Peptides against a protein of PDB entry 3J47. Designs and how they scored, part 63

Target 1, 121 residues: chain A of PDB entry 3J47
Amino acid sequence: IRLTNQLKSLKGLQSKLKDVVEYLDKVINKELPINHTILGKLQDVFNLLPNLGTPDDDEIDVENHDRINISNNLQKALTVKTNDELMVIYISNLVRSIIAFDDLIENKIQNKKIQEQRVKD
Target 2, 69 residues: chain B of PDB entry 3J47
Amino acid sequence: YEEKEESNLAATKSMVKIAEQYSKRIEEEKELTEEELKTRYVGRQDPKKHLSETADETLENNIVSVLTA

## One batch from the design tools (peptide; made by RFdiffusion4, then SolubleMPNN)

Design b2_p16_8_s3 (from b2_p16_8, 9 letters changed)
Fold by OpenDDE base, seed 2:
Structure b2_p16_8_s3 (fold): chain B 121 residues (1-121), chain C 69 residues (1-69), chain A 16 residues (1-16)
Amino acid sequence: as target 1 above (121 residues)
Amino acid sequence: as target 2 above (69 residues)
Amino acid sequence: DTWELQIQLLEKLREL
């Protein structure tokens, strides 16, 4: 469910971006008037996006660096970090599953011993 | 789209919390394994059951973390 | 550190 919602949101964003590009092309070609409200919202979105274009601001705090794959180069470093985190979570889940199985096996062995003792009595 | 955006925002906030809780979850898993070892030696089923339940809860939290990551 | 803790947990599980 969550992954499906994320994919749907990403697809919606992609569609909106395509619509904006098409709109901008039509405005440049003088086919449609400029919608100032849409442009203002788009500008706000671009300002919230990690600045792909300015390599010079070195001080982007490491803590916000975990956020979103939007820019390919920053995205590559973030993708590596995200992959490492996902790998750790996956291994942790495996370990927990193994512990749960060990407990189940021990419980089964104990139950078998109790049953064997009841048959001898 | 809005429901998915809200879910992604909640997931991102959860990831930050997961990083902090991950160390605690590993410690809880270690405690569970120690109780299981003690239960094998002492033959008391109750501590072992509690350990198994804690391991399961830790597993569920990790699965939720993977789904939010 | 998290990876090392997971390895230790796996080793402990192997002993069980």
Scores: peptide ipSAE 0.481, ipTM 0.850, DockQ to the pose 0.019; fails the geometry check
Fold by OpenDDE base, seed 1:
Structure b2_p16_8_s3 (fold): chain B 121 residues (1-121), chain C 69 residues (1-69), chain A 16 residues (1-16)
Amino acid sequence: as target 1 above (121 residues)
Amino acid sequence: as target 2 above (69 residues)
Amino acid sequence: DTWELQIQLLEKLREL
């Protein structure tokens, strides 16, 4: 369920990004007027996603290639953070498993000693 | 999509809280290990049992955290 | 910090 929801969100984000790109291309080609409402919502999404470049009007062209790299860097940083969290959880589970195993071994050793004492009596 | 974004944000905040709780659980596990060591030296079964129980509780909490992550 | 704590726990378990 959670993985499916994450995948759905990612797919939805990808679709929205594609729609935005298509819209921006149409605006650049003067086929459609700039929809300020869509841009405002996109800006809000970008503000919630740190450093997704706001398209302010004037110097858009040269900055686009570097901005795509910045967005990718932020997404990469978020991915790294998620990976680190998963690693911590994994190691924690391993540690707990090892502790439980150690206790089992100790219990087995104690039981063996008790049996050996009973045989000597 | 907006509902999912809100859900993801809430989930991320929950994960931060889980990480803090996990750090506390690791400390509890460490305490159990020390008690087990002491029990080995003293030859008393009671501290070892307590260590085992705390380790089990820590494991259970981690498993629940993984299942909820 | 959590990673380091886990490594310490693993080391303690290895000594048991």
Scores: peptide ipSAE 0.453, ipTM 0.841, DockQ to the pose 0.020; fails the geometry check
Fold by OpenDDE base, seed 4:
Structure b2_p16_8_s3 (fold): chain B 121 residues (1-121), chain C 69 residues (1-69), chain A 16 residues (1-16)
Amino acid sequence: as target 1 above (121 residues)
Amino acid sequence: as target 2 above (69 residues)
Amino acid sequence: DTWELQIQLLEKLREL
């Protein structure tokens, strides 16, 4: 459920981003006026994205391609972070499993020793 | 979409918390391993069992964390 | 830090 919701959100975000790109392209081509509502929603999305380095106000003039790349880079960074977290969890599980296994081995060894002592006795 | 974004944000925050919990669990696992070592030296089954149980609990918690991540 | 802790745990397990 949660992963499905995340995937749906990602897909929705992707679709929205695509729409924004298409809109921006149309605005650049003077085919459509700037939709402030879409920009506001995009800004909200960006605000929800951890600020991968706010480019200083001065580089606002760098081509629209870079801003889209920033959002994608942020999403990518979030994805990477999520993957890293999952990896950490996975490794932790492995470590716990190993500890449990070691304890099991030790218990088996002890049991064998007890049995051997009983046979001698 | 907004609900999902909010859910994703909450999920991300939860993941950060999970990472912290994971770190804590790893520390707990280390403690368990030390106790296991101590128990191995003392030859008393009880401390060793306790260490094993704590390791298992730590493992379970990690599994739950993975499943919830 | 978590990774390091895991490595330490693995090392400790290796010593058992």
Scores: peptide ipSAE 0.455, ipTM 0.850, DockQ to the pose 0.020; fails the geometry check
Fold by OpenDDE base, seed 3:
Order: structure tokens, then C-alpha cells, then sequence
Structure b2_p16_8_s3 (fold): chain B 121 residues (1-121), chain C 69 residues (1-69), chain A 16 residues (1-16)
């Protein structure tokens, strides 16, 4: 369910972005006037998107390193954070698995003891 | 689409909470391991079962966190 | 901090 919803949202965003690109191309070609409302909304979206800064200015603001944002330059910093989070989750899962195995081993030992007692009786 | 976006935002907020809960769950798992050790000495199956169940719940929560992440 | 907690959990598990 969640993955399907995310996929649907991404598809919707992709379609909207495509429409914007097509609109921008028409504006560049002077076929259509600039729709100021759409451009304003797009600018708002771009401002909310972490600055896909042109590669030139070195000030990767170190503070935003922690949040997975899809934007390519921020994406590197976000990729590192994501990797660290995934590593923590992976280790946690391993620990839980080991605990579960320990319990299984103990249960098996107890079952063997019960069986040995039944054979002696 | 909007419901999915809200769900993703909730999932992201949940990840932050999951990090905090993860720390707490690790502590809970540690406590359960001590109870299993005690149960091993006392011979009572109930504390051991409870530890296993809590470990499983902790695992499930981590898996959900990974899937949400 | 989470990493350290996981190591502690692994250590406890090793003691079982």
C-alpha cells in the first residue's frame, strides 16, 4: 500500500514536470505567453527543492547533510546519511535475529531435556 | 496522490521517531536478554518467551523502519 | 549512539 502510494505520487509529479517542460518549451518558442501562475508555483517548488546549485559554489551547507532530499548535489550528502541509517537498521535486524536464534537454541535444549526425561520414565 | 504524499511525510516523521524508538527498543531487547538469562537459571519458560516476543517485535519494527526509510 | 547500543546488544547476546 505505502509503496503504491509513493509510486502514484511520483508518477503524478513526473507528469506535472513533463507538462511544465512542455510549457516552458512553448514559451521559449514564443508560441504561448508565460503563464505567471504556473511559473510562480514552479518557482515555489524550486525554492522548496534544496537548491540544485550549479556546481560552482563550494558552500555545500554542511547542516542539511542529515535529510534525504532527491536533489543531486544534496543527494550526495543525503546518500551518506541514508547509508548510515540503513547500516544502523541492518545491524539492528542482525541483533534481533541473533536473539531469536538464541531463544530457538534454548528451546531446542529444553525440548531435548524433556525428551530425555520421558525416555527415562 | 495527496494521500500518498501525506503518507510519505508521515513515514519520514516516523523515521525520526523510529531512531528514538530504536534506541529504546535496543534497551528493551537488552532487558529481555537479561530476563532470558534469569529464566535459564529459574527454569521458567514464561520470561524467556516474553523476551523472544519482544525481540521479534523489535525486529519487526526495524524492518518496517527500513521499508519506510 | 544507536551504533553503541547495537554493540551492547550484541555483547549481551554473546553472553547468552
Amino acid sequence: as target 1 above (121 residues)
Amino acid sequence: as target 2 above (69 residues)
Amino acid sequence: DTWELQIQLLEKLREL
Scores: peptide ipSAE 0.472, ipTM 0.844, DockQ to the pose 0.019; fails the geometry check

Design b2_p16_8_s4 (from b2_p16_8, 10 letters changed)
Fold by OpenDDE base, seed 4:
Structure b2_p16_8_s4 (fold): chain B 121 residues (1-121), chain C 69 residues (1-69), chain A 16 residues (1-16)
Amino acid sequence: as target 1 above (121 residues)
Amino acid sequence: as target 2 above (69 residues)
Amino acid sequence: DSWELNLQLLQKLREL
């Protein structure tokens, strides 16, 4: 459910972005007048989007690198954070699997010992 | 879309919490393995069973975390 | 035999 909602949100964002690009192309080609309302909403979205463009401003604090880092760097940092989280989940699942297998082996050994005792009786 | 965005925000917050919980779960899993090892030496089945159950619970929680991530 | 089986399982788990 949650993953499906995230995918739906991402698809919605992608569709909206495509619509914006198509609109901007039409405005550039002078086919449509600039819709100020759409531009205002796009500006708001862009302001809410981490600043993708300017790599050069050095001063944005290093501490947010482990968090959702700034725009492309932020998106990269968010991707890195997401990857780290996924890696932790993967390792945890692996460790749990190992423990489960260890228990299974122990159970199998115990069952074998019980069977060997039954054969001796 | 808004409901999904809210769900994603909740998921991200949950993911941070999951990372903390994951570290704790890894430690709990290690403790269970050590207890199982100790139980193998002591010959008491009960601690081993408890370790196995805790490991299974930890696995289930990780699977749920993966499904929520 | 049981100890060897446990070691093999642990080794397999370590490889994962």
Scores: peptide ipSAE 0.437, ipTM 0.847, DockQ to the pose 0.013; fails the geometry check
Fold by OpenDDE base, seed 1:
Structure b2_p16_8_s4 (fold): chain B 121 residues (1-121), chain C 69 residues (1-69), chain A 16 residues (1-16)
Amino acid sequence: as target 1 above (121 residues)
Amino acid sequence: as target 2 above (69 residues)
Amino acid sequence: DSWELNLQLLQKLREL
């Protein structure tokens, strides 16, 4: 369910971006007028998105640190954080697995000892 | 799309909560490991079983966290 | 801190 929703969101974003590109191409070709409302909303989205596409301005402040993978530079920092979180989760899972295996081994050893005692009897 | 965005935001908030819960789960796992060590010395089966059960619960919680992530 | 806790857990598991 969650992955499906994420995929749907990404597909929706992709479709919207494609529509914007097509619209921009038509405006450049003077075939359609610019829909100012859509452009304004898109600009708002881009402003809320950590700076994806504008290559130039170096100094954009380090403040918005950690999480959301959306915009490439901030997204890179967020990607690093996400990677660290995933690594922690992975290690924790490994640790739990090892504990479970240790218990399994101990149980097997105990069962073997019980069986050996029964055979002597 | 809007419903999904709201769901993603809720999920992100849940991830913060999961991180806090994860710290608690690590402590529970540590307690299990100590009980297992004690059981090896005392030769009593009961502490080892309890350690195993707590480790399993911790593992399940991590799996759910990964699936939720 | 979470990373360090995980490492400690791994170390304890290795000792068992």
Scores: peptide ipSAE 0.493, ipTM 0.846, DockQ to the pose 0.020
Fold by OpenDDE base, seed 3:
Structure b2_p16_8_s4 (fold): chain B 121 residues (1-121), chain C 69 residues (1-69), chain A 16 residues (1-16)
Amino acid sequence: as target 1 above (121 residues)
Amino acid sequence: as target 2 above (69 residues)
Amino acid sequence: DSWELNLQLLQKLREL
């Protein structure tokens, strides 16, 4: 369910971005006037998006790099953080699995002892 | 789309909570391990079962965390 | 810190 919703949201965003690109192309071609309202909203979205585009300016604020895949340059730093978090979760799962196996082994040993005692009686 | 966006926001909030829960879960896992050790000495199956159940719950929570991340 | 905690957990599991 969550994954499906995320995909739907991403598809919606993709469609909107496509519409914006098409609109921008029409404006560049002088076919349509700039819809200032849509552009303003889009600019707001871009301003909220971590700076996707300019590779050249060195001062990518390192602090926000750690969390989430939003933008490609930010995406690299966010990818590293995401990988680290995933590793931690993976190790934790492994540890839980080991504990569960240890318990299963102990239960098996106990069951065997009980069965051996029943055969002796 | 809106429901999905809300779900994504909830997932992000859940990640923060997961970090806190992870620390707590590690502690819970330690407690379970200690209970298992105690159960080995006492020979009572009940504490061992409880430890196993808590370990499983911790595992499930970690899986959910991975799926949310 | 989370990494260190996981390592500690692994160490405890090894002792069981």
Scores: peptide ipSAE 0.498, ipTM 0.846, DockQ to the pose 0.020; fails the geometry check
Fold by OpenDDE base, seed 5:
Structure b2_p16_8_s4 (fold): chain B 121 residues (1-121), chain C 69 residues (1-69), chain A 16 residues (1-16)
Amino acid sequence: as target 1 above (121 residues)
Amino acid sequence: as target 2 above (69 residues)
Amino acid sequence: DSWELNLQLLQKLREL
């Protein structure tokens, strides 16, 4: 459910972006006048979007490390953070699995001992 | 779309909460391991079973965390 | 901190 909703949102965003690109192309071709309202909304969206595209600004603002930000440069730092978090989760799962296996082995050993006692008996 | 956005926001908040819960789960796992060690010495089956169950619950929670991540 | 906790858990598991 959550993944499906995320996918749907992403698809919706993609469709909207496509519409914007098409609109911009029409404006460039002078087929339609510049709709200031649409442009303003788009600007608002871009301002809300973490700085995805401008390659030049080297200033890795160090501070907002914690939020899984969608934006590429921030996304690189965030990707590293996400990778670290995933690694921790993975290790934790492994540890839990090992504990569960150890318990299983002990249970098997106990079961064998019980069976051996029954045979002696 | 709005429902999904809300879900994503909730998921992000959940991830922060998961980090806190993860710390708690690690502590629970440590307690289980200690109980298992004690059970190995005491030879009583009941503490070992409880340890195993708690380890399983911890594992399930980690899996859910991975799926959410 | 989470990493260190995981390492400690792994160490305890090795001792069993």
Scores: peptide ipSAE 0.473, ipTM 0.841, DockQ to the pose 0.019

## One batch from the design tools (peptide; made by RFdiffusion4, then SolubleMPNN)

Design b2_p17_1_s1 (from b2_p17_1, 5 letters changed)
Fold by OpenDDE base, seed 4:
Structure b2_p17_1_s1 (fold): chain B 121 residues (1-121), chain C 69 residues (1-69), chain A 17 residues (1-17)
Amino acid sequence: as target 1 above (121 residues)
Amino acid sequence: as target 2 above (69 residues)
Amino acid sequence: SDTEKLSELLKEIRKLL
């Protein structure tokens, strides 16, 4: 469910971005007038989006850059943070799996010992 | 889309909490393994079972964290 | 025995944790 919702959101965003690009192309070609309201909303979205383009804007809070891997430079810092988080999750899952296997093995050993005792009786 | 976006935002907040809880989860997992070790020495299945259950719970929490990421 | 080998494996896993 959660992954499906994320995929749906990404697909929706992709569709919206495509519509924006198509609109901008029409404006550039003078096929449609510039809609200031749409441009303002897009500008707001771009301001809220991690600055994708220029590597030089050092000012973007390092914390947001580490989380969102989508934008290339901010995406790199965010990729690092995401990778670290994924690594932690992976290690945790591995450890849990190992513990579960250890318990399973121990239970199997105990069961075998119990069976051996029953055969001796 | 909006509902999914809201869910993603909630998930992001949950990831921060997961990072804080991660150390605790690792410790809980270690405790389970120690109980299994104790059960192995004592020959009592009950402590081993409890350790296994705690390990499983820790795994589930990690999986939820991954799904939230 | 197979049981002993399993026991040793468990001990090794515990050492790794």
Scores: peptide ipSAE 0.449, ipTM 0.846, DockQ to the pose 0.009; fails the geometry check
Fold by OpenDDE base, seed 3:
Structure b2_p17_1_s1 (fold): chain B 121 residues (1-121), chain C 69 residues (1-69), chain A 17 residues (1-17)
Amino acid sequence: as target 1 above (121 residues)
Amino acid sequence: as target 2 above (69 residues)
Amino acid sequence: SDTEKLSELLKEIRKLL
């Protein structure tokens, strides 16, 4: 369910971005006037997005490097954070699995002891 | 779309909480293992079962966290 | 022997935790 909702949201965003691109192309071609309201909202969204366009290495705010992929430059930093989080989750799952196996082993040992006792009786 | 976005935001917040809870869960898993050890000595299967259940719950929560991440 | 191995594995897991 969550994954489906995320996919739907991404598809919606993609469609909207496509519409914006088409609109911008029409404005560039002087076919349509600029819709200032839509452009303003889009600019706001773009300003909230990590700066995709400036490849300048230096001002990648190190602090935001620890968070999830929103934009390509921020994406690298976010990728590192995501990898760290995934690693922690992986280790946790491994630990849980080990505990579960330990319990299974113990249960098996107990069952064997019970069976041995039944044979002696 | 909005419902899905809201769900994703909730999932992200849950991941942060999961990271904090992870350390606690590791400790809880250790405690369960100790209870299983005690149960093995006492011959009472109930504490052992409880430890196993807690370990499984911890595992499930980690899986959900990974899926949310 | 299998039970012994399992017991040993459990002990190792407990040491790692």
Scores: peptide ipSAE 0.445, ipTM 0.839, DockQ to the pose 0.010; fails the geometry check
Fold by OpenDDE base, seed 2:
Structure b2_p17_1_s1 (fold): chain B 121 residues (1-121), chain C 69 residues (1-69), chain A 17 residues (1-17)
Amino acid sequence: as target 1 above (121 residues)
Amino acid sequence: as target 2 above (69 residues)
Amino acid sequence: SDTEKLSELLKEIRKLL
C-alpha cells in the first residue's frame, strides 16, 4: 500500500513535469503564449522542491542528512538519512531473527527431552 | 496523488517515531531473551513461547518500519 | 549429542545479542 502510494505520487509528478515540458516547448516554438499563471504555480512548486541543483554544488545541507530529501543535494543528504534508517531496521531485523531462532532451538531441545522422558517411562 | 503524498508524510513521521521506538524494541528483545534464558531454567514452554512471539512481533515491526522508510 | 550442539548454538546466539 505505501509503496503503491509513493509510486502513484511519483507518477503524478512525472506526468505534471511532462506537461510542463510540453508547454515550454510550445512556448519556445511560439505556438502558445506563456501562461503566467501556470508558470508561476510551477515555479512555486519548483521553489518548494529541494534544489534539484547541478551535481556540482557540493553544499549538502547537513541538516537534511537525517531526512529523506527527494531532491538531489538535499536528496543526497536525505539518501544518507534513509540509508542510516535502513541500516537500523536491518540490524533490528537481524536481532529479531536471532531471538526467534534461539527460541526455536530451545523448543526443539525441550521437545527432545520430553520425548526422551517418554521413552524411559 | 495528494493522498499518496499525505501517506508519505505520515510515513516520514512514523519513521521518526520508529527511531525512538527502535531503542525500546531492542530492549524488549533483550528482555525476551532473558525470559527465554529463565524459561530454560524453569522448563516451562509458555514463557519461552511468549519470548519467541514477542521477538517475531518485534521483527515484523522492524520490517514494516523499513518498508515504510 | 544433537541437543548439546543446539544448546551451544543458543549460547553463542545469546553472546552475540
Scores: peptide ipSAE 0.448, ipTM 0.845, DockQ to the pose 0.009; fails the geometry check
Fold by OpenDDE base, seed 1:
Structure b2_p17_1_s1 (fold): chain B 121 residues (1-121), chain C 69 residues (1-69), chain A 17 residues (1-17)
Amino acid sequence: as target 1 above (121 residues)
Amino acid sequence: as target 2 above (69 residues)
Amino acid sequence: SDTEKLSELLKEIRKLL
C-alpha cells in the first residue's frame, strides 16, 4: 500500500512536469497562451522544492539537509538521510536475524542433548 | 496525488519515530541475548525462550519498517 | 560433534552482535 502510494505520487508528479514542459514548448512556439494560474502554482511548488536547476548559487542552506529527495542538492542531503535510515534498518534486520539463528542453534543443541540422554537411558 | 503526498509526509514522520523505536528495539534484542546466555549457564529453558520471543518481535518490527520504507 | 559445532556457531554469532 505505502509503496503503491509513493509510486502513484511520483507518476502524478512526472505527468504534471510533462504537461508543464509541453505547455512551455507551446508558449515558446506562440501556439498557446501561458496559463498564469498553473504557472503560479508551479512556481510555488518550485519555491518549496529545494533549488534543482540553478548551478551557480553555492549557498547550500545547511538547514534543509535532513528532508526529502525532491531537488538535487537538497535531494542529495535527503538521499544521505535516506541512506542512513536504510542502513539503520538493515543493521536492525541483521541483528534480529542473528538472534533468531542463535535461538535456532540453541534449540537444536537442546534437542540433541535430550536425544543423547534418551539413548543412554 | 495530494492525499498521497499527505500520506508520504505522515509516513516520513512515522519513519523518524520508527528510527527511535528501532534503537530501543536493538537494546531489547541485546537484553534477550543476555537472557539466553544466562539461561545457558543456569540450565533453565524459560529465560532462553523469552529471549527468543523478544528477538522474533524485534525482527518482525524491522521487517515492517523495511516494508514501510 | 554436530552439537558442538552448533554451539561454536552460536558463540560466533553472539560475538558479531
Scores: peptide ipSAE 0.444, ipTM 0.841, DockQ to the pose 0.009; fails the geometry check

Design b2_p17_1_s2 (from b2_p17_1, 7 letters changed)
Fold by OpenDDE base, seed 3:
Structure b2_p17_1_s2 (fold): chain B 121 residues (1-121), chain C 69 residues (1-69), chain A 17 residues (1-17)
Amino acid sequence: as target 1 above (121 residues)
Amino acid sequence: as target 2 above (69 residues)
Amino acid sequence: SDTEKLAQLLRDIRKLL
């Protein structure tokens, strides 16, 4: 359910982006006037998006490096953070699995002891 | 779409909380293991079962965290 | 013997955690 909702949201965003690109192309070709309201909202969204376009190395704000893939340069930093988070989750799962196995082993040992006692009786 | 976006935001917030809870869950898992050790000595299966259940819950929460990440 | 080895493994894991 959650994954499906995320996918649906991404598809909606993709469709909207496509519409914007098509609109921008029409404006460039002087086929349609610029819809200032849509452009303003899009600009706001773009300003909220980490700067995708300026490859200038220096001002990659180090602080946002720890969060999830929104933009390619930020994507690298976000990828590192995501990898670290995934690693922590993986280790946690491993630890839980080990504990679960330990419990299973203990249960097996107890069952064996019970069976041995029953054979002696 | 909006419902999914809200769910994704909630998932992200949950991930931050999971990171904090992860340390706590590790401690809880250790406590459960100690209870199992005690249960082995006392011969009472109940503390051992509780430890196993808590370990499973911790594992489930980690899986959910991974799926949310 | 196998059960004992498993029990020892569990104890070792607990010490590592």
Scores: peptide ipSAE 0.448, ipTM 0.837, DockQ to the pose 0.010; fails the geometry check
Fold by OpenDDE base, seed 5:
Structure b2_p17_1_s2 (fold): chain B 121 residues (1-121), chain C 69 residues (1-69), chain A 17 residues (1-17)
Amino acid sequence: as target 1 above (121 residues)
Amino acid sequence: as target 2 above (69 residues)
Amino acid sequence: SDTEKLAQLLRDIRKLL
């Protein structure tokens, strides 16, 4: 369910971006007047989008480390963060798996002991 | 789309909470291991079963965290 | 016995944790 919703949102965003690109192309070609309202909303979206495109500003704003990989430079730092998070999750799963195996082994040992007692008996 | 966006936001918040809960889960896992050790000495099956169940719950929570991540 | 080896493995894993 969650993954499906995320995919749906991503697809919707992709479709909207495509529509915006098509609109911008029409405006560039002077086929349609610039819709100021759409442009304003798009600008707002771009302002909310972490700066994807400007290569020059080296200032890695350290603070927003927590949010997932939306933008490339931020995305690189976010990628590192995501990798670290995934690593922690992986280690946790491994530890839990080991514990579960230990319990399974102990159960097997107990079962064998019970069987041995029944044979003596 | 809006429902998915809300779900993603909730998931992100949940990830932060999961990081905190992860530390707690690690401690719970340690407690289970200790109980298993104790059960091995005491010879009672019940504590071992409880330890196994808690370990399984911890695993499930980690899987959910991975799926959310 | 195989059971004893398994028990030893469990103890070793618990020590690693």
Scores: peptide ipSAE 0.441, ipTM 0.831, DockQ to the pose 0.009; fails the geometry check
Fold by OpenDDE base, seed 4:
Structure b2_p17_1_s2 (fold): chain B 121 residues (1-121), chain C 69 residues (1-69), chain A 17 residues (1-17)
Amino acid sequence: as target 1 above (121 residues)
Amino acid sequence: as target 2 above (69 residues)
Amino acid sequence: SDTEKLAQLLRDIRKLL
């Protein structure tokens, strides 16, 4: 469910971005007038989006940069943070699996010992 | 789309909480392993079972955290 | 026994953690 919702959101975003690009192309080609309201909303979205293109905006809070892996430079820092987080989760899952296997093995050993004792009685 | 976006935002907030809880989960996993060790020495199956259950719970929480990421 | 070897492996893993 969660992954499906994320995929749906990403697909929706992709479609919206495509529509924006198509709109901008039409404006550049003077096929449509510049809609200031749409541009303002896009600008707001871009301002809320980690600045993907200009390396110079060092001021954007490092914390938001680490989470959004989608855009290349911020995406790199975010990719690193996401990679670290995924690594931690992976290690944790591995450790849990090892513990579960250890318990399973021990239970099996105990059961075998109990069976051996029952055969001796 | 909006519902999914809201879900993603909630998931993002959950990730921050997961980072804080991660250390606690590691400790809970260690506690389970210690209980298993105790059960191995005592020969009592019950403490070992409890350790296994706690390890499983910790694993489940990590999986949920990954799914939230 | 094989069971004892497995038990020892579990102990070793636990020591690594």
Scores: peptide ipSAE 0.454, ipTM 0.843, DockQ to the pose 0.009; fails the geometry check
Fold by OpenDDE base, seed 1:
Structure b2_p17_1_s2 (fold): chain B 121 residues (1-121), chain C 69 residues (1-69), chain A 17 residues (1-17)
Amino acid sequence: as target 1 above (121 residues)
Amino acid sequence: as target 2 above (69 residues)
Amino acid sequence: SDTEKLAQLLRDIRKLL
């Protein structure tokens, strides 16, 4: 369910971006008027998005720890944070797996001891 | 799409909470491991069983966290 | 013997964790 919702959101975003590109191309070619309302909403989205596209302004140390994969620099910081979280989850799963194996081994040992006692009897 | 975005935001906030809970779960896993160790020395089956159960619960929670991630 | 080896392996894994 969660992965499906994420995939649906990404597909929706991709479709919207494609529509914007097509619209911009038509405006450049003077085929359609600019929809100012859609453009304004996109600008708002881009302003909320960490600056993806402008290569030049190096210095904005946007401290925004926000995990969202949107803009390359902030996205890089978010990617690092996501990577750290995934690492923690991985380690935790590994630890749980090891504990489960330990219990399994102990159970096998106990069963073997019980069987050996029954054979002596 | 908007409903999914809200769901993703809620999920992200939940992930932060899960990370904190995960640290606590790691400690619970260690406690289970100690109980198993004690049970091996005492020869009593009960502490080992309890350790195993807590480890299983910790593993299950991690799997759910991965699936949620 | 084999059961004891398995128990030792579990102890070793626990030490690594």
Scores: peptide ipSAE 0.453, ipTM 0.839, DockQ to the pose 0.010; fails the geometry check

